# Ledger of designs, part 47: peptides against a protein of PDB entry 8HF1

Target 1, 320 residues: chain A of PDB entry 8HF1
Amino acid sequence: NVMLYATKPTEVMVSFPHQEQVLTVTRLISAEIEKFYVSLDLMNIGVQPIRRSKSLQCLRDPSKKSFVKQLFNDFLYQMKEYGIYAASIAIISLIVEFDIKRRQAETLSVKLMHRTALTLCEKIRHLLVQKLQDMTYDDDDDNVNTEEVIMNFSTPKVQRFLMSLKVSFADKDPKDICCLVFVERRYTCKCIYGLLLNYIQSTPELRNVLTPQFMVGRNNISPDFESVLERKWQKSAIQQFRDGNANLMICSSVLEEGIDVQACNHVFILDPVKTFNMYVQSKGRARTTEAKFVLFTADKEREKTIQQIYQYRKAHNDIA

## One batch from the design tools (peptide; made by RFdiffusion4, then SolubleMPNN)

Design b1_p12_5_s1 (from b1_p12_5, 7 letters changed)
Fold by OpenDDE base, seed 1:
Structure b1_p12_5_s1 (fold): chain B 320 residues (1-320), chain A 12 residues (1-12)
Amino acid sequence: as target 1 above (320 residues)
Amino acid sequence: MVLSYEPLELIE
């Protein structure tokens, strides 16, 4: 019985400098959101009629104020963790969501709340885009989607990630690439997807090499809230990745729940590995002979990250 | 600014 020792992927750690974003624009945006929260708390939205829609969420936040705050908090997290460029993409998702919520509003007070949130998002978008344009000397090239702008307005983590992609995949055959990128949060998948599309398009060595897709894991939100469109899109994205029409898949940690993704040759963990299960499941996707499992860590957290990986390796070997 | 890609460190 030759135990075919599944070739363990090569585990790689990429360190990045911890730079706090000392940008005046990020402070201004944060202050505008905090002012908005004060105004939001003063808004009398009334008790919304509990539509007996089976969603447990409507029971938890009758005012929908907590949901509005969650979206802005998620945006602030993305701006902090991924940078201003990523934030400029993330804010568009908030604009779309608040416009939908504004149209779906059953009361004038809720409609006004979502309109106020939308107005703030447009202001934030303008501030972000203006800051991205400050580097474009040529007034005529409104294209803030250059490799240089993306790199300069991304956090060190994202910079190292993009460079890792360039080094790993420059001028390779697209068929030889099967890449997973794991992120912690669902909304980050779409943000990083948009960033990667722009980066790949601006990078000649990657333009015809990488075809990204994203997958948002099943929310424990009732299957009733996944729009039929989102479910169709997810199925299409998975199928494209299986068929090799997409060779890079961005996934939230929820791939833990048994999405059958093919064996990959590259697995990138963009966010910190927080659980043993995440470690085992993500690493378990890197199954080819030359598979790489790439982690990103701040320099200050390097030792702690290494120790955590050793603990996970030990725990995995004790169970195997 | 040539972002020097520090070589991928193997987690031994």
Scores: peptide ipSAE 0.140, ipTM 0.715, DockQ to the pose 0.668; fails the geometry check
Fold by OpenDDE base, seed 2:
Structure b1_p12_5_s1 (fold): chain B 320 residues (1-320), chain A 12 residues (1-12)
Amino acid sequence: as target 1 above (320 residues)
Amino acid sequence: MVLSYEPLELIE
C-alpha cells in the first residue's frame, strides 16, 4: 500500500512561461496532415479478410484508418506539447510503425495506405530537420543534436525540465540517482527518451551521470497488438533499472498496471496531474528521506495547479 | 548564451 510510507518527499513546482510556438513549419506540417486525412477518407481499402484466428478480431477497415489518424494526432500533440526537436524524434517512431504495417499488409490497398502515410512522415521529417539545421550557424556541422538546438526547439516546459535535470544531477554519482519521469501518453515515453539520450550526450555534466530508459504502459485494449518486441523491451528496461544499469526511467500510466518500480529519490511529473490516483501513486514512489517530487506548470495555470495540489494533499491526509 | 537555470520553487 503506497500510502503508508512515512517519508514525505519535498514537493517542488517549476513554473514555465506559456509560449505558443507559432512556427510556420508547425502550421505547414499540420496542414499537410489535414490534407492527408482528406485523402485517407477517400481511400478505398476494401473489405479486410477475416482472419480465422479467434483472438485477432478482424479490425474492421475503419480501425486501420483510425489507427493511422491516431498516430498522426499523437505526433501533433507531441509537436505542440514538447516542441519541434521532440517532434523530429517522434516522427521516426511513426516511420518505423508505418513501415512495419506496410510490410505486414495483406492487401495492396492497405499496403498503399501505409506507404502514403510513410511518404508523408518522410516529408515531415525533412521539414523538421531542415528547420533544426536553419539555426546551426555552421553549414558544415550536420549535428542538430547539440544542447543549444535541443533547448531552442523545445517548449518552455521541456526547457525547464532539462534545466531541472542539469541542476539536480550535474556531476553527481550515477549510483545515488534513482529518477522517475512521468508522462501522460505512451508515445511521449519514446519521444522524451530519444530527446534525453541526445541531450545527455550533448551535456558533459550529464553524459556519465544519467542513463535513461523508458517503459510503455500495456495497451489494455489489445495485448495481442503489443508486439513481442515491445514486451521484451519493456522487461529488459525494467530489469536494467532494477539492476542500476539505468537510473532514469520515463513512464506513462505504468504504476497503475502494477509494475513494481523501486523507491526513487527523484520523481518528475512532466505532464499535468489529472487524477488523485496519479498524484498519490507517483508521489508514493519518491520514498527516500531527501526525495523530491517535481511538478511543471505554466505560469497562467500556476494558481489552478496549486489549488489542485492542495486539494489532493488534503484528500491524501484524510485517508492516511 | 549561459542559460540561467532558475532554482526550483518549493511548493509550500
Scores: peptide ipSAE 0.024, ipTM 0.654, DockQ to the pose 0.564
Fold by OpenDDE base, seed 5:
Structure b1_p12_5_s1 (fold): chain B 320 residues (1-320), chain A 12 residues (1-12)
Amino acid sequence: as target 1 above (320 residues)
Amino acid sequence: MVLSYEPLELIE
């Protein structure tokens, strides 16, 4: 019962400037997605054969259009919240999903819908990569994965997060590190994982220090849609983190799964803490005496965030 | 871009 241990980690708040990076490329991508939504709404996909797959998702959206919109909305969120560099990684996940859905399409109309979505993702990827290359003189895709490019094309939140990792973990023994990174959305885990792999590889002080893994919460709506591969991967990632073969775990909603993660010395909350339960359970993972619990807030939301954390602290002390 | 490492503010 996580509530019984009054762990008093050192709580740290990192403020970041609210810069609306009004990049022309971001506006272009948003406009292309909006045009695609209009086109998608006009697509007659007909009556889909209801496979009696007991999956609640197939029952809720027989048209599969809402799933397509959800993926693009999640991408738009990641582009806004994490920046263009993160978006260049996030779009690859959409490409993979739409290619799978295209191959699994039971009708020509659904196949065409997923093909159109895939073509848009490829266009978006090219726009993002071209923008990342504007800082590199060489047309080589590998040159876009430098520390400088990652930092320049990340939001202030992600910049502060990466700086916090570098300051916290530069030249440390990997065995002394047990880090959790909490994110709100399932797809953000993969995006931030890919970003961290590239950042760690491009940052000598973090090479061989940080070994990241990610875990996505079970989709409570459709556990049957988790591929056997995803479940095996999650089990492997957890085991690697338990065995110390990975020392940084990116996770979404791990709290609902009751995943017994060992006592961590660092917990980063990359996204806003929206609930008391999220606060208590994430903070309850920072169990070592020197444990740090790090929050990120926009400067404009700093006061509101502080007040909310004080309310959560008070409520936690009243229950403990 | 000089990455100014702003010190982490402790929530008191």
Scores: peptide ipSAE 0.026, ipTM 0.657, DockQ to the pose 0.623
Fold by OpenDDE base, seed 4:
Structure b1_p12_5_s1 (fold): chain B 320 residues (1-320), chain A 12 residues (1-12)
Amino acid sequence: as target 1 above (320 residues)
Amino acid sequence: MVLSYEPLELIE
């Protein structure tokens, strides 16, 4: 029994300044969403027919209104946590979702609700894109996808994350890279994936080095609502990462459920570590001899984060 | 503006 001494990864903490970028545009967008919630609460969408799917658990179809509010709340979270550039990508996902739901609407009232949500998303998209363009001094270059624009319209957390990627992986052999990026929310995986695609494409040192993919958790709550397309995408993304066709995987807490992912040399935790299980499982993916486990913390939360990590280390050593 | 990459602090 060779006890493979699990080489403990090098744990790294990156601090970032807590700057609330109080942009006028973010306040305007938040106010427009709040006004929309008031209007949404006044909408009469009638009693929705309970689709009797044969699975006995009458999981109340989350009120179609509640789902609309959830998507906008997730968008507001992404705008706050990742910045305006990330929000400009996130809003496209909402547009696609509301257009699908508008087309699938069984009633005129539900169709109108999703149409109103879609109209708001288009207004938000315009406000975000306009703000990204305000920094491009050159009238002719409609390309808001430059390294400079991405960095300037990202939160300090995302700026430090992107810099950490550049320093860690600039001009390296793609075969020597096996990187995981953990995020808390399902929708954040898609948003950060889109941001990374644009950042890598705008950064010469990374263009042929990093090939990102994303993995979204199975919605255990609603396997029927996972589109056949999403399930196919997840299988393809995992396979590409296993085959080395992708070397950076963005994932939510999904890796907990026994997805056999290869030993990684880099693990980034982009969002706060909220649970001991998340700490142990994410750290347990950094299994190479020189593996790095990188955390991000706001300067204001640095001491609290350090204390929490020490508690998790102690608890892990007491179990091991 | 070159964001000074402050070195990764090792959590000792």
Scores: peptide ipSAE 0.035, ipTM 0.663, DockQ to the pose 0.630

Design b1_p12_5_s2 (from b1_p12_5, 7 letters changed)
Fold by OpenDDE base, seed 5:
Structure b1_p12_5_s2 (fold): chain B 320 residues (1-320), chain A 12 residues (1-12)
Amino acid sequence: as target 1 above (320 residues)
Amino acid sequence: MKLSYEPLELIE
């Protein structure tokens, strides 16, 4: 019952400029995905053999097309919200997923569909990596993982997030850190995890300070799609965070139900707080006396965000 | 580039 702990963490709002970084590469990628959607809609994948797995709850789009579009839409969202560097990591998750789906394809038509999606992902990856390399004189893939490249190809939101981490945790004892990072989408957890690994490795002040993990909430919609490996990894990640072997946990908002995580001293909300429940649940994890609850807002949405937080505070105080 | 860290604003 997280509501009962009237822990009053210090609430911090970080504003970021709304920069529409209209990069030619992002427009090109978006246009390639749109062209692919037109092609995908024209694909006749036929009647898929519905394996009657008893769990009705897998809304298996019998066409499997909606799932493909969802992954690309999630990628487009990540590219827009987090930037090109984050997108270069996000696309790898799509590549892995489409390769798995291609191998698991029950029909030739579905196999071809996932192969076409995979080919597009490889093209997108190349375009992203090439753009990251344009700032590095050296063609070596390792040179794209510098603090400078990460910062330059991240959105203002992500830049402010990384800056906030550096300011908050530079040269601290890793034992004194218990940090949660909340993101809205499941796929963003992996993307931000990969970004943080590279950022921490490229930032000497953080390299031995922050040990990130990520946790993806149980997808209630399709527990069957969570590989046994993903479930084992999630359990291991949670255990590492509980044992103090990891001190930063990236999690999706689906943490509402189940993660008895220790009291954290830092909670970052990287994505907009959309619900009162998300506000209360996430804030309720910042339980230490010096706990910080950090929100990110675009300058254009600052006033709206403040008003929303005041409404949530009022509603929380009226219930408490 | 010296990243100018802007101070975090406290929500009062």
Scores: peptide ipSAE 0.032, ipTM 0.680, DockQ to the pose 0.569
Fold by OpenDDE base, seed 4:
Structure b1_p12_5_s2 (fold): chain B 320 residues (1-320), chain A 12 residues (1-12)
Amino acid sequence: as target 1 above (320 residues)
Amino acid sequence: MKLSYEPLELIE
């Protein structure tokens, strides 16, 4: 039994300043969403017909209002955690979702609710895009997708993440790269994917080096509500990463469910490690020689993060 | 602004 000493990955912590970007635009957007919630609570959408899903668990279809609030709360989280640039991408996903729900609406009242949500998303999109354009001194260059705009309108965490990618992968052979990026939330995968596409395209040293993909978890609530499109996308994204057609994969906690992903040489944890299982499983993907496991922490949380990682290391060594 | 790439701190 050659115990292949699984070479422990080099663990790296990147600190970033805690700057609350108190932009007037973020306050305005938050206030508009709160006003919308008050209006949404007053909307009479009637009794929804219980869709008899054949599965006996009458999981009450979360009230169509609750789902609308969840999407806006996830957007507010992305705007806070990743910045205005990431929010400008995230809002497009809400627009698409609310347009689908508006078209699928069985009642006029539900159709009107999704239309009102969509109108708010278009207002938010306009406010975000206008703010991104305010930094372009040249009136003629409508291109808000420059490295400078992305960096300036990203949170310090995202700035350090993008810098870490540039330092790690500039001018490398794409075949030598197998990178995982872990995020907490399903919707963050798509948002960070869109941000990375634009950043890689605007960064010559990463252009043709990094090819990102994203994978979202199976919706544990109902496999029937996963669009056939989402399931096809997940299978295609995994296959592209296995075939080496993609070399950077953005994942939520999905890799816990036994998706066999190749041994990676880089693992980035973009969001805080909240559980021992997440630590062990994500670190356990960094299996190549000289693999790196990179964490991000705010300066104010640095000591707490270090202590938590030492506790997880100790617990992992006591089990191994 | 040249973003100074601060070196990644190794967690020892």
Scores: peptide ipSAE 0.030, ipTM 0.687, DockQ to the pose 0.620
Fold by OpenDDE base, seed 1:
Structure b1_p12_5_s2 (fold): chain B 320 residues (1-320), chain A 12 residues (1-12)
Amino acid sequence: as target 1 above (320 residues)
Amino acid sequence: MKLSYEPLELIE
């Protein structure tokens, strides 16, 4: 039962210029990943033993190569959609994942595959950090986490999002803020969370005002230790948000899975609304009288976005 | 360039 709450939040659309990232570093990184895919396809890792773990996760990919490619494809997406600063955080998630998989490898060939992937991630991280340092006079890694560096190395979408947060929440009482930020992909939650931590820390007007958390979907019902930790993290993050210890929650399409999230006064949709359900579920969280529902759109997609939202509003009113 | 934050209220 999609509870169609007849909430009438103020709907806001924020337009941003469509800029293709014409950075040499992004092209180099993409080329290195493509070279790695060629190498990966040539790797003979053998048939992986089907772990008879009672969990219904039959290793969908006996080669484990598709998972490696998926992570790098998700990284490339994040670099494109959010910028090289967000990519510098996103690559850490890949490093962690490949290091875990390297340590858990049952065969030398699989261990080598994950090691090669990890080595590429470290190279990518270095290239990204080096590019972020181009704006810093000092070689100190902490100097790359300034408001200026974050803003300059973020996409126009992310720039507008950060500006929207600053304008909306500067010097406000933390108790008056209940904010949701919706993103499309699970890994985007983590990189935007890391970006926000650094941005909030570098922005005096948001220090002690915004306390971010993130939640990711349950879709990896792997009984693995990692899934237990993620489940614990999700429960803790949701509880902190319920208790008001966190006032900004970054989430993917997780709300469709029946996570009872509180009524919020701000809902930001950072990525395009692709489905009616996403529109209804996300908008249905903006329930206060002063609630704002904020969408981000490229200027070139503005009219298409308006028409799509109008169709969703109409469909919502026809069901309500 | 300071990007101007220009929210558009979707009042249609």
Scores: peptide ipSAE 0.048, ipTM 0.701, DockQ to the pose 0.587; fails the geometry check
Fold by OpenDDE base, seed 2:
Parts: structure tokens; sequence; C-alpha cells
Structure b1_p12_5_s2 (fold): chain B 320 residues (1-320), chain A 12 residues (1-12)
């Protein structure tokens, strides 16, 4: 029972400026995705052969197009919420996914659809990488994975998150750290994981301090489509975090899935807290005596966030 | 540029 633990974490709110990063590159990428959606709607994928296997309701052809659109919509969300640097990592995940789907395609039309999606992803990747390189002063240093590039091409939210990690964990003993980072979307877990790997590697004060892992929530809609590899990764990541081989875990809906994660000394909520259950469960993981529960809010949403947290605190105290 | 780490604000 998460509610019975007597140690209330210190709640911290970090404000960040609401800056709409209206970059020409983000507009161009969005326009290329919209053009692709028009092309995708015109694609005749044919009738997919109904595999008579028991539980797999034959995802009709619209579902395959819908899945492609979902991945690009999730990418657009990540680019908007986390910035161009995070988007450069997120696009690689789309490339991998569409390459798998291309190889698994049973029909030429489906294979061509995924190939077209891949071609767009490679174009987007090029546009993102080029934009990251435009700020590297030295033509010879192709290293877009510097602390400066990561910070400059991250949203104010991600900048404040990375700063909060640096302030909280610089030069600490890695054994004294048990950190959770909650994000809303499963794809964000992998994106923020890749960003953190590069940030930690580029930040001397964190390089030997933080070892991140990530967990993606189980897709409750289609557990049968969860790859054996994804399940193996989740089990390995949880075990590494339990064994102390990883001290920072990026999570989405992990608490809703009943994944028993150890008590942590830091809990970061990178995305807005949308539900009372998310608030109680995530806060309930910050159980050490000096535990911190850190929220991020845009300055414009600060008052609304405070009111919402106050309501959740009141509701929690009325149940406790 | 020294990134001025603004202090984490405690939610009172």
Amino acid sequence: as target 1 above (320 residues)
Amino acid sequence: MKLSYEPLELIE
C-alpha cells in the first residue's frame, strides 16, 4: 500500500520559460510529414491476407497506415516537447521500426509503404543533423553530442531537467542515487534515454555518476505485438536497476503495470501530471528520508499546476 | 556561458 509510507518526499517545482521554438527546420519537417500523409492516403495497400491465427484480429490495412501515422505523430510530439536534439534521436527509433516492418512485410505494397516512410525518416534525420551541425563552430568536429549542442537544441523543459540532474547528482557516489524519471509516452522513454546517454557522456560531473536505463510500458492494446526483444529489454533494465547497475530509470506507465520498482531518493516528473493516480503512485516511489519529488511546469501554467497539485494533496490527505 | 542554475523552487 503506497499510501502508508510515513516519509513525505520534499516536493519541488521547477519552472521553465514557455518558448515556442519556431525553427524553420521544424516547420519544414512538419510540412514533409503532412505531404507524406497525403501520399500515404493515396497508397493502395490492397487486402491483407487474413492470417487465421486465433487472437490476432487481422489488423486491416487502415491499421497499418494508422500505425505509420501514429509513429510520425509521436515524433512530431517529441520534437515539439523535447526539442530538435531529442528529435534527432527519436527519428532513429522510427527508422528502426519501419525497417523491421519493411522486412516483415508480406506484400509488395506494404513493403513499399514502409520503404517510403523510411525514405522520409532519412530525409528528416539529415535535416535535423544538419541543423545540429550548423551550431558547431569547428567544421572539423562532427560531434553534435556535446553538452552545449544538447542544451541549445533542447526545449526549456529539457534544459531545466538536465540542469536539475547536474545540480542534484554532480560528483555524487552512484550508489547513493536511485532516480526515477516519469514521462507520459512510451516512445519518449527511449528518446530521453538516448539524450541522457549523450548528455552524461558529455558532462564530466555525471559521466561516472549516472547510469540510465529505460522501461516502456506494456502495450495493453496488443501484448501479442510486443516483441520478444522488447520484453527481454524490459526485464533486463528492471534487473539492472534493482541490482544497482543502473541508478536512473526512465518510465512511462510502469506503476500502472504493477512493476515493483524499489524506493527511490529522486523522482522527476518530466511531463505534466494528468491524473491523481499518477501523482500518488509516482510520489509514493520517493520514499527515502531525503527523497525529492520534482515537477516541471511552464511559467504560464505555474498557477494552474500549483492548484492541481494542491487538489491532489488534499485528496490524498482525505484518503490517508 | 555559465548556465545559471536557477535554484529548484520548493512547492510550499
Scores: peptide ipSAE 0.025, ipTM 0.653, DockQ to the pose 0.568

Design b1_p12_5_s3 (from b1_p12_5, 8 letters changed)
Fold by OpenDDE base, seed 2:
Structure b1_p12_5_s3 (fold): chain B 320 residues (1-320), chain A 12 residues (1-12)
Amino acid sequence: as target 1 above (320 residues)
Amino acid sequence: MRLSYTPLELLK
């Protein structure tokens, strides 16, 4: 029962400026995705062979197009919410996914659809990498994975998050750190994980301090489609975090899935807290005596966020 | 750009 633990974490709110990063590259990418959606709608995928496996309701052809659109919509969300640097990592995840789907394609039409999606992803990757390189002063240093590049091409939210990590954990003993980072979306876990790997590697004060892992929520809609590899990764990541081989875990809906994560000394909520349950469960993981529960809010949403947290605190105290 | 460290405001 998460509610019974007497140790109330210190609740912290970090404000960030609402900057719409209206970059020409983000507009170009969005326009290329919209053009692709028009092309995708015109693609005749044909009738998919009904796999007679009992549980897999015949995902009709619209579901395959819908899945492709979902991945690009999630990418657009990540680019908007986390920035161009995060998008450069997110696009690699799409490339991997579409390559798997291309190889698994049973029909030429489906194979061609995924190939077209891959071609778009490679174009997007090129546009993103080129934009990251435009800020590297030295033509010879192809290293877009510097602290400066990461910070400059991240949204104010991500900048404040990374700064909060640096301030909280610089030169600390890695054994004294048990950190959770909550994000809303499944795909964000992997994107922020990749961003953190590069940031930690480029930040000397964190390089030997933070070891991140990520957990992706189980897709409740289709557990049968969860790859054996994803399940193996989740089990390994949880075990590494339990064993102390990882001290920072990026999570989405992990708490709703009943995944028993140890008591943590830091909990970061990177995305807005949308539900009372998310608030109580995530806060309930910050159980050490000096535990911190850190929220991020846009300056324009600060008052609304404070009111929402106050309502959740009141509701929690009325139940406790 | 000097990253202005906005202080972590304790939610009172």
Scores: peptide ipSAE 0.038, ipTM 0.725, DockQ to the pose 0.664
Fold by OpenDDE base, seed 4:
Structure b1_p12_5_s3 (fold): chain B 320 residues (1-320), chain A 12 residues (1-12)
Amino acid sequence: as target 1 above (320 residues)
Amino acid sequence: MRLSYTPLELLK
């Protein structure tokens, strides 16, 4: 039994300043969403017909209002955690979702609810784009996708992440790169994917080096609500990463469910490691020789993060 | 902007 000493990845922590850039636009957007929640609570959407899903568990379709609030809460989280630039990408995903829900609405009241949500998303999009344009002399929407705009309107965490990618991968052979990026939330995968596409395209040293993909978890609530498109996208993204047609994969907790991803040389944890399982599984993907496992922490949370990682290391060594 | 990489092994 050659115990192949699984070469433990080099663990690195990147610190970033906790700057609550309280932009006036962020406060305005938050206030508009809160006003919308008050209006949404007053809307009479009637009794929803119980969709008899064939599976006997009458999982009450989460109230169509609750789903609308969830999407805006996820948007507010992304705006806070990743910045205004990431928010400008995230809002497009809400626009698409609410337009689909508006078209699929069985009642006029539900159609009106999704239309009102869509109108708010368009207002938010305009406010975000206008703020990104404050750095550009030209009113062209395409001019907001520069490295400078992306960096300036990203949180310190995202700035350090993008810089870490540039330092790690500038002018490397794409075949030598197998990178995972872990995020906490499903919707963050798509938002960070869109941000990375624009950043890579604006960064000459990365343009022909990094090809990103994203993978979102199966919706544990109902596999029937996963669009056929989402399932096809996941299968295609995994296959592209296996075939080496993509060399950077953005994942949520999906890799816990036994999706066999090849051994990676870089693993980035963009969000805080909240569980021992997440630590072990994400670190366990960094299996190549000289693999790197990179964590991000706010300076104010640095000591707490270090102590948490040492506790996880100890627990892992006690089980191994 | 300068990246500060701190190996977690050196933070012990």
Scores: peptide ipSAE 0.128, ipTM 0.804, DockQ to the pose 0.315
Fold by OpenDDE base, seed 5:
Structure b1_p12_5_s3 (fold): chain B 320 residues (1-320), chain A 12 residues (1-12)
Amino acid sequence: as target 1 above (320 residues)
Amino acid sequence: MRLSYTPLELLK
């Protein structure tokens, strides 16, 4: 019962400027996805064989089209919210997913649909990587993973987040760090994980300090789609974090699943706090005496964010 | 780039 611990972490708000990244490449990618949606809507995939798996709870879109659109919408969100560098990592997850779905396709029409989606993802990946390389004189893919490239192609939110990590953890003992990073979306966990791996590797002050892991909640909608590998990986990631082999955990709103994670000294909320429950549960993980609870807000949303946090604080104090 | 940290306690 996380509500009972009146932990008073130091609450910090980090503001970032609202910059609309008016990059031609992001507009081009968005337009290509929109064109693909028109094409996807015109695709006749026929009647899909409903394998009566007894778990009714898989809202298997019988068309499988909604799932394809969801993945691209999540990608577009990540590109907008986290930037081109994060998008270059996010697109790889789509490539993997569509390749799996293509191989698992029960019909030729579904196979073709996933193949078309995969082809678009490869095009998007190329456009993103090419844009990252525009800052590097060398065409080598390894040169795009520098601190400079990561920072320049990240949104102001992500820039402030990375700077906050560097300021908070540079040259610290890894044993003194127990950090949670909360993100809204499941797919963002893996994207930010990949970004952090590259950022930590490119940042000498963090390379031997931060060991990130990520955890995604059980997809209550489709536990059957979680590969045995993903479930094993999640268990391993949680165990590594419990054992102190990892000291930074990226998680989505998995706190609803009662994952007992140790008391943390840092909690970062990378995405807007949308619910009282998320506020209480995430803040309730910052339990050490010097625990920090860090929120990120756009300057334009600062006042609204402050008001919302005050409402949540009031509501929490009225229940406690 | 300077981080603008605002303690949420100071926003009261």
Scores: peptide ipSAE 0.169, ipTM 0.823, DockQ to the pose 0.308
Fold by OpenDDE base, seed 3:
Structure b1_p12_5_s3 (fold): chain B 320 residues (1-320), chain A 12 residues (1-12)
Amino acid sequence: as target 1 above (320 residues)
Amino acid sequence: MRLSYTPLELLK
């Protein structure tokens, strides 16, 4: 009886200072979004036709207004949690989405609503890019995608994450790397992916070492609302990661949904672990002999985080 | 800046 001692991953906690980046630009952007919500509530867009989904449950399509507010609320969350640089990438995704919705608008009133949202996103993008440029001393170097700009306009959490990647993977063989990065929210996957592409390109020690991809969780509510394009992208991204053409995968709750991802040697949890299931499933992907499981915590929440992880470890050992 | 790595095994 060879008891295959399941090699437990080395668990590491990285602490970061809790600094609220109280930048004037973030306050201005928040105030412009709040003014837009007041205007949006006054807009008459008419009665929306109830789309009959084929399933017997009349899933009321979320109001077109509620969807607009959700996208801006997710943007505000990303700006707060990841910083101004991440926000400059996140706003591009909103611009693309509102332009698509504007073109697909069935009524003039809905078209005007999406146009107003798009105009606000373009203003926000300009304010963010201008703030990123204010730190470049040289008038001639329009490149806001430097390692220095990315680091200076990222939250302490993101700074510690990027430093942890550099320390872990600098000058390594890309074939020896199988890395997962977990985030809480679906839209954060694409934002952090764009940030990592620019960071890797600006960091010589990582350019030929890390090839990132991202996966977005299936919408549990209706797989029919996932665009055919998103499903094709997910299948391609998973296949590239299996084939070794990508060695870093950014995921949300995707691994909870039974997507078969290979055993990894590094697992990073960028956002707080909120559930026992998230802890067990994410840790369960770190299966190699030298596997690392890395958590990030604010210094103020360190003791609370340690107690939560201890409770999850105890509960996991009682089931195993 | 030094990364403050604390092994969670040492926090028992």
Scores: peptide ipSAE 0.110, ipTM 0.802, DockQ to the pose 0.282

